# Peptides against a protein of PDB entry 6GMG: the designs that were tried, part 241

Target 1, 331 residues: chain A of PDB entry 6GMG
Amino acid sequence: DSDDRVTPPAEPLDRMPDPYRPSYGRAETVVNNYIRKWQQVYSHRDGRKQQMTEEQREWLSYGCVGVTWVNSGQYPTNRLAFASFDEDRFKNELKNGRPRSGETRAEFEGRVAKESFDEEKGFQRAREVASVMNRALENAHDESAYLDNLKKELANGNDALRNEDARSPFYSALRNTPSFKERNGGNHDPSRMKAVIYSKHFWSGQDRSSSADKRKYGDPDAFRPAPGTGLVDMSRDRNIPRSPTSPGEGFVNFDYGWFGAQTEADADKTVWTHGNHYHAPNGSLGAMHVYESKFRNWSEGYSDFDRGAYVITFIPKSWNTAPDKVKQGWP

## One batch from the design tools (peptide; made by RFdiffusion4, then SolubleMPNN)

Design b2_p19_3_s1 (from b2_p19_3, 8 letters changed)
Fold by OpenDDE base, seed 1:
Structure b2_p19_3_s1 (fold): chain B 331 residues (1-331), chain A 19 residues (1-19)
Amino acid sequence: as target 1 above (331 residues)
Amino acid sequence: SAADAEKINKANQEAAEKA
């Protein structure tokens, strides 16, 4: 029950984490111990360790989204999202493939659509765009300079994003970031900001006006990336879970994974931080756990979801919530 | 909204219970 959510207590600033435990190829710990790690590794503002504030602990207590929230400094808006979809594969499998034994046509189409997304290519696209943005930020001291730099970078790379409208989430993302405007954040100086990445897993069949089959098995046409840009229109994502296919079946509404700004070129070696559920130490769900997963474990997702998006946002460079290197677990 | 932030990830919960 949502009423059982509790804010984790404060941890002493100098308290070292207990060892993480392995869990299906990932590192796992209880939320209180993650706070200890966060204070030692990720809390730094201008190189100085910080105790996680009560507000930050409250954000974290919400589960998987809480991990992204505390590290990005804002609740995820998911406006600047990227994915990769293989249209040729999709068409070919629909034409030449068959439903499996016991699989309905709608289930088959939903599955084929899910399998036509490439999580690795989607992630690489987001990293590419984040790199372009970071170059545009580097020497820009006002938003106008940033936008001009961004357009130049895109033109030099012959990137289709150069054709996006000025009101597009792509161009408006920086100005809509609260920490950009904060005195202790960007202070309206783009050069003080950097692009960061998180991922969201969600269900495609969220349209209540659509067929029951789409709600149960996915909407093959929903949340596809635009050709050339890789942008996904996330406006229809309302955190609606997959509809049950059998009595007693229930699905989760979303999952969030925090990547930040790791420089590891091999996607398979990147670390994704996420939580299982809201913190309810005295409730039926129990304490929140935090996981640090490799990309393979993250990108596999769950049957609850048939879409993955890689989202770009911004944080101040003075924050250490998105370091170049992330070490999995503790020690 | 804060309401949207409340999530139960059953798959991760199951994984935690199995570990």
Scores: peptide ipSAE 0.032, ipTM 0.697, DockQ to the pose 0.082
Fold by OpenDDE base, seed 2:
Structure b2_p19_3_s1 (fold): chain B 331 residues (1-331), chain A 19 residues (1-19)
Amino acid sequence: as target 1 above (331 residues)
Amino acid sequence: SAADAEKINKANQEAAEKA
């Protein structure tokens, strides 16, 4: 029950983390120990360590989304999302492939659609776009200058995003970021902001008006990226979990992984930070754990999900929640 | 594990409802 959620207690600012535990190629720790690490590594504003506030600890307590929430400074809106989908592979497998033994047609189609997404290419697209945005931010002191810079960068790269509407999530993302408008954040100065990335895993079969099969096995046509841009329309994502395929089966509604602004060129070496569940130390779920996973471990996802999106948002450059290098675990 | 997925689900659902 959601009623068992507890806000983790404050940790002294100078308390060092205990060592993380290895778990299937990941580094794992309890949420309180992550707070200690966060205070030592990620809490810096204008170069000064800060204690995680009660509000931030409350955000964090919500689990996987809480990790992204505390590091991005806002609840994920997921508006500027990217993915990569191989349409030719999908069509070919549907045409020439066959359901496995015991697999329904709907299950086969859902699986083929899931397998037609390329998580690495989706991530690379988001990184490419984030880089363009960061270049556009560097010398822009107002939103108009930022937008002009974006258009120029996109034109130079012959990027299909140049054709997006001015009201699209792509162009509106900065202005819709609360920290951009904050006096101690961007203060309406784009050059004080940087693009950051997180990922969301979710279920495609969320349409209640669709067939039960789509809800159980996925909607092959849902949440595909637009050709050329890689943009995913996330407006239909309502955090509805996969429908059970058997009695007693239950699925999770989403997972979130925080990447930030790591500069590691090798995707496989990038670190993704995520949580298992809300913090319920006295409940059946137990204490929240935080995981630092390599890209392979993150992108693998769970059977609960058949979509992965890589989302761009913005944080102030003065925040250290998205450093150039993230070290897995502690020390 | 299915147990881990279920645990994640409840936590994430609560967060989504409050946001």
Scores: peptide ipSAE 0.028, ipTM 0.662, DockQ to the pose 0.486; fails the geometry check
Fold by OpenDDE base, seed 4:
Structure b2_p19_3_s1 (fold): chain B 331 residues (1-331), chain A 19 residues (1-19)
Amino acid sequence: as target 1 above (331 residues)
Amino acid sequence: SAADAEKINKANQEAAEKA
């Protein structure tokens, strides 16, 4: 199974992509063709396109997480995650709503909790914070300057993040980014870095000590954002999938979507890049496919997941893996 | 972890095709 994963072969640097296939509002292609697109569009370091390295191709081969991995330069840590939860809606629906025909109470509560998350507001919160961080990074030539700028920006906006501990993932995120410390990356210069966003879909009912119903239908209290900040404690996310509700049913452990640093103000027009599964061209799963989805298609998610988080990390500005504009598909 | 990444299956693709 996992042994069927194969690293995609190298693609010539100048090989142009084949056209993507439109599929249900998405643009789809096989992973090898995405590598071709990536080399033409996203591979640039200091304005020069690069061949995707063997290491990068190996990262990519892991599927949806691989897309985020190759573009962010590191395996997702998910430490700086944001979401939006409508507590009033949740309470009101629990009080005044009722289970559907055949729906258990636990299933009803799990569904209501899922529906009480606002993906658009969660994404907007992450974008807001990323913007604040980018302003703080600007002209900051050491970490101290960055942190000072960040605190000032937060104070000016009366943002609750200003009350976070200095050791929090929020303040430590930059220093914990490998590419920030790399000579050919940030070289410890915050002004050489920019904030980027990806999203993770996952299951709330991961606590093995909880009821079976929570594992099957969701834990309504798990992975809620903190009021004011929107921060989600991701420490309990162990990539445990939803428990089957019927024999033979199986669920995926997570999905990742890469947004980067698009400047499109309309959330619905933003493009999210993700993969279906690990690359197994000779296995039962088949070749990995890469999808470029609009926000609506991405945020809809799957029944496998009842949580979405929008995560901030950093990449060097010299990388073109997070351009201002992302074109869906090819050409 | 990388091991966790290998647990991704075709379910997402199938769901997308049905939507």
Scores: peptide ipSAE 0.025, ipTM 0.646, DockQ to the pose 0.097
Fold by OpenDDE base, seed 5:
Structure b2_p19_3_s1 (fold): chain B 331 residues (1-331), chain A 19 residues (1-19)
Amino acid sequence: as target 1 above (331 residues)
Amino acid sequence: SAADAEKINKANQEAAEKA
């Protein structure tokens, strides 16, 4: 099935997008039209519009992850991930709640765990951390200065992240960003970089050594954020989909949504850009569609997933793939 | 692997079809 993926053709740099289609609070378009929009709005490097390269179009063709890939400049590593989990809610619901009619104990526990995650608080935490990082990046001309600034910012806020190991994904994220090292990117200058956010939806029950019930209904203990920091250990995320609960049922391995660096304070007004599947215009899946969803539409997710993480990475400030304002749809 | 990068999002397709 992967053999049906096609790289979208190049679009002329000056070609304007066709209008997006509204759909239940989302704006939808075909991938080629998104390329047109991207070239008009997001392609700018050092203030100049760029045609989406063949490489970028190829990245984009991978679907939802492709949207994040083309805008972040790298395949998502998901190392610096945040979430919010209400442990008290979880414990209380397990203690006082009961399985629904026809719901197994494992289904009940998986559902309760899923419901104990707060997507809005997870997103808020990521934004908070990204803001701290952006302040630390400001006027830092080497990594040492950035790290010192970061530690100071964290100390001032009494943030538990200050206690993270120097080798943690939190402190290593910048130096591990390819665009930071690129001459036309950060050029090893932290002040040329900015923190950006994307989100991943995925399944908790990925442990092959676990029970079948956990694989079918979720692992209540998996991918919880660390207390105080909100950091999620993503090392066990191997893009394994939910196991089918009935014959013929199939689930998707993940979903990715691009937020970037929007400054909109109201989470509900933020725009998340994502794709439905890889581009297969001549295949059974059809052409890739790109969605620009409001946070509510994004955070709702699908039954395929019981975890959401908000991930921080970095892009050069010279890129316009993460503007302060994102307009939903076209025009 | 390329397979790890590819999403077959039936859920989004269904949502789009219902939309």
Scores: peptide ipSAE 0.031, ipTM 0.689, DockQ to the pose 0.096; fails the geometry check

Design b2_p19_3_s2 (from b2_p19_3, 9 letters changed)
Fold by OpenDDE base, seed 1:
Structure b2_p19_3_s2 (fold): chain B 331 residues (1-331), chain A 19 residues (1-19)
Amino acid sequence: as target 1 above (331 residues)
Amino acid sequence: SAADAQLINDYGQEAAAKA
């Protein structure tokens, strides 16, 4: 019951977190303890620790999306999303493969489509683009300079993104970021901003006008990245969960994982921060827990989802919510 | 994991309990 959601109480700024506990190969803690860690490690504005505000604690209380929300400074819009899809693998498996025992044709096609996405390559593409954007931001003191730099960088790399429309999510992402316009944020200065990454898992079969089979087993053609750019059209993602395949079965609508701007070159060593559910300490779900997972644990996802997208947004460089190195757990 | 099986978020449309 969403009515049981509670905003976690404030934590003293100088309170150190309790040790995280292992949980299936990841580090786990209760949300209150994450707030303590966040204040010690991620809260810094212009090098000064900050107490997590009531507003930020409220954002965090929403669950997995809350972790991304509090660290990015805005509710995820998911407009600038990347993925990688192996079309040849998909076609070959459909042609030469067969449904497993008890698997319907629709289930088979949905599964093959899911398996044709490469999470690591999708993540790598997002990191590549974020790096290009960061170079374009570095010495740009107005949006026009940023856009010019971006076009030059893309041209030098022969990147297909150079052909995107000026109004595309790719070029409009910075100007549409609230913190870019804030006085204590970017203050309309691109050089004060940096690109950051988060990930969303969601269901492909969200079209209510489609077949029941697509809603149950996935839409093999939905949310594929555009060739060359890797951009995913997220306009049809309406947070609709997978349809039940059996009585009593239920699925959740999304999962979010925060990466930020880690510089670790090995994807498998990167840390992803996410939450299990909204904070309901007095409800049936209980207190919200926060997980710090390695990429392997994050990218595996759940049966609730058959798509993963890696999304770029921006935060002020003065924020420490996206450091170059993230340490898993505490201490 | 058992904890992961209880992924329920209080934002968005048509949220359902994960079994």
Scores: peptide ipSAE 0.029, ipTM 0.692, DockQ to the pose 0.190; fails the geometry check
Fold by OpenDDE base, seed 3:
Structure b2_p19_3_s2 (fold): chain B 331 residues (1-331), chain A 19 residues (1-19)
Amino acid sequence: as target 1 above (331 residues)
Amino acid sequence: SAADAQLINDYGQEAAAKA
């Protein structure tokens, strides 16, 4: 029950974090200790350390989405999402593969579709696009200059994104970012902004008008990236969880992981920050925990989800919520 | 949206540990 959610208390600005706990290849801590780390490492605005505000603590308390929320400065809209899907693998496996013992045809097709997504390639595509955007931002002092630069970069790379509509999530993402318009943020100056990445895990079978099998085992045709661009239409993602396959079974609606703008070239060495659930210290779920996971741990996901998207948004360069290097855990 | 913010994952610590 979301009514059990509590806003974590304020932490003194100069309080150092307690050590994180190693857990199955991740670094784990309670939410209040993450706030301490955040204040020491990520809180800086224009080089000055800040106490996490009550509003930010409120955002953070919402769990996995809260981590992305507090670091990006806005609730995720997920409009500019990328993935990679191997169509040939999918077709080949459907043709030549067989359902496992006890596996229905629908379950088999859903599984094959899930396995046909390449999380690493999806992540790399998002990083590639973010890099292009950052180059376009660097010397642009108005949106028109940014868009012109972006089109030039895409043309030089023969990227299919150059054919997207001007009102598409790709071209409209910057202008639709609240912090871009803020006086102490971008102040309408693209060169003050940088592209950042987060990831969302979710369920493909969300269409209530579709078959029960698709809701239970996945919709093989849903949320595929467009060829050439890698863009995923997220408009049909309504945070609907997987339908139970057996009585008493339940699934959660999504998971979010924050990457930011790490420059580590090896995907396997990148760190993803996420939470387990909303903060309910006096409820059945307990206190919120924050995890810092390597890409392997993040991208593995859960059986609750059969889709992963890598989303681009923007933050002011004056924020330190997306540093070039992220150190896992504490110290 | 504010409405979406109320719909959050509810994984327990044990569930997260399975990863």
Scores: peptide ipSAE 0.025, ipTM 0.693, DockQ to the pose 0.072
Fold by OpenDDE base, seed 5:
Order: structure tokens, then sequence, then C-alpha cells
Structure b2_p19_3_s2 (fold): chain B 331 residues (1-331), chain A 19 residues (1-19)
């Protein structure tokens, strides 16, 4: 029951975190302890530690999305999303493969589609684009300069994104970022901003007008990246969970993982921060836990989801919510 | 929206239990 959600109490700025609990490649802690870590490590504005505000604690309390929310400074809009899909693999498996024993045709097609996505390549594409954007942001003191730089970078790399419409989420992402316009944020200066990445796991079969099979087993054609750009049209993502395939079965609507702007070149060594559920210490779900997972743990996902998108947004460089290096756990 | 955010998964805990 969402009514059980509670905003975590404030933590003293000088309070150090308790040790995280290691668990199968992850580091886990209760949300209040994450707040302590966040204040010590990620809270810095212009180099000064900050106590997590009540508003930020409230955002965080929403669970997995809350982690991304508090660190990005805005509720995820998911407009600038990337993925990688192996069309040849998909076609070949459909042609040459067959349903497993007890597997329906729809289930087979949904599974094949899911397996045709490459989370690592999707992540790498997002990182590539974020890097291009960051270069374009450098020394650009107005949006026009940023856009010109961006177009030049894309042209130099012969990137298909250069052909996107000027009103595309790709080009409009910066101007649509609240912190870009904030006086203590970007203050309309692109050079004060940096690109950051988070990931969303979700279900493809969200079209209520589609077949029940697609809602149960996935829509093989939904949320595919555009060729060349890797852009995913997220406009049809309405946070609708997978439909039950058996009585009593239930699925959740999404998962969010925060990456930020880590510079670790090895994807497998990158750390993804996410929460299990909204904070309900007095409810059935219990206290929110925060996980710092390696990429393999994050990207594995769950049966609730058959899509993963890697989303680019922006934060002020003055924020330390997306440091170059994220240390897993505490100490 | 905030309403959407309230329908969040509990897989973190579940995954830890299953792993």
Amino acid sequence: as target 1 above (331 residues)
Amino acid sequence: SAADAQLINDYGQEAAAKA
C-alpha cells in the first residue's frame, strides 16, 4: 500500500554510515544509512557537503526511482533513451528457432525479442552519446553554441543523430532540464552542466489495445531502438507492469538504476545504485533498502521486465551526485 | 509522476533472498 510510504528522517551531516552488507556482488544498506553516505560522498554543492533536504529525502523514499530522482534532481522523464537490438539475431531465431516445450508462440517470440537486446551495448551507446554531449557542453556558454558544437561533433563522427529533428528529445534535452535553468545550477550556461546516465527496466507489452499474449509475454516490436541512432521512443511507456500469466502472479512496473558519470571504462566494474521499494518502515514492505550493484547484477534484471533503456539527462557540474568514481558500499 | 513512483518493485530484497 503506497499509503505506507514514509519520508526518512534527517541524518546529521557529520554522521558516518554504518558498514554496508555485501550480498552476491552487491552492497546493501537501509535507506537512512544511504542518506548518511550520500551526505558524506554525493551531497557536495560547489565542494561543500550538504544535508539531504526534506524534499530530497521525500524523493528518495519512492524507492528505485527515488535514487535516480534525488541524484538527478528531477523525476525521470526518460525521453532521451538508448538501447541496442540485434535485428539479425531476432530474425534468425524466429526463423530457425521453435517454442520450448510448453511455451506458446507468443511467449517464444517475446523471449526471443528480449534476448535480442544487448544491455551492455545499449549502455555503451549511451556513454558514447553522453561523451559527445559533454564535449559539446565544454566552453559553450549558451544553448546555440552547445547545439552547434553538438552538430559538429556528430558530423565528425558520422553519427546518425545528426539527422534528428531540432525538436527531438536529443536536441531539446538540455533546455528541458530544470537544473539547467536554475541560478545555482546551470544558470543557462551549458558549460556548467554535464551529461549523466540512468537506466530503466520496464515491460514491452504495455499497449492495452494489443493482444493479451503481448501483455503477458511481451511485444516483440515495442521499444526497439532506431537503427543508427539507438534512440528508443519511450512515449508509450506508461509504467504498466507485465500481465499475470497465472493466477496469483504479479509483476512490478519498473526498476531504475543510477549510474551518473562514472569514468570506469570496464562496464562490468561500474556501480549502479538502486532501491528495492518505497520506504515503508511501519508497513508490510518494510524499510527501503538501497543497493549498489555491479553492472552484471543490474543489467540482469528480472522476469518482470523485458526492456532496458539507458537514459541521458543533465546535472550541474557543481553537484557531486555523479562522481567519476563510485565506491561500492561502505567503508 | 509521484503516483507512478509509488508502484515500485521490491526485487532488491527478493533478489537477495533468491541469490
Scores: peptide ipSAE 0.027, ipTM 0.686, DockQ to the pose 0.081; fails the geometry check
Fold by OpenDDE base, seed 4:
Structure b2_p19_3_s2 (fold): chain B 331 residues (1-331), chain A 19 residues (1-19)
Amino acid sequence: as target 1 above (331 residues)
Amino acid sequence: SAADAQLINDYGQEAAAKA
């Protein structure tokens, strides 16, 4: 029950975190302890530590999305999303494969579609685009200059994104970022901003007008990236969970993981921060826990989801919520 | 509220740890 959600109390700015606990290749801690780490490591504005505000603690208390929310500075809109889908693999498996024993045709097709997505390549595409954006931002002191730089970069790389509409999320993302306009943020100066990445896991079978089979086993055609660009149309993502396939079965609506702007070239060594559920210390769910996972652990996902998207947004360079290097756990 | 429920996940601690 969402009514059990509680905002974690403030932590003293000088309070050091307790050690994280290892958990199946992850570093895990309770939300209050993450706040302590966040204040020591990620809270810096213009190089100075900040106590997590009540508003930020409120955002964080929402669980997995809360981690991305507090670090990005806004609730995820998921508009600029990327993925990678192997069309040849999908077609080949549908043609030459067959349902497993006890697997329906719809279940088979849904599974094959899920398996045709490549999380690593999707992540790599997002990183590639973020890098292009960062180059375009670097010496741009107004949005026009940024857009011009971006178009030039894309042209030089012969990137299909150069053909996107000016109103697309790709070109409008910066101007639609609240922190870009804030005096203590970007102050309308693109060179004060940087591109950052988070990931969302969700269910493809969200169309209520579609078959029950698609809602149970996935919609093989939904949320595929556009060829060449890798862009995913997220407009149909309504945070609807997978439908139960058996009595008593239930699924969660989404999962979010925060990457930021790590420079580690090896995807497998990158750290993803996420939460389990909203903070309900006095409720049935209990206290919220925060996990810092390697990419392997993050990208594995859950059976609740058959899609992964890697989303680009922007934060001020003055924030330290997306450092070049993220250390897993504490100390 | 129903609106809040759409903005959060409710994974159990054990389930999250096993991933």
Scores: peptide ipSAE 0.025, ipTM 0.687, DockQ to the pose 0.080

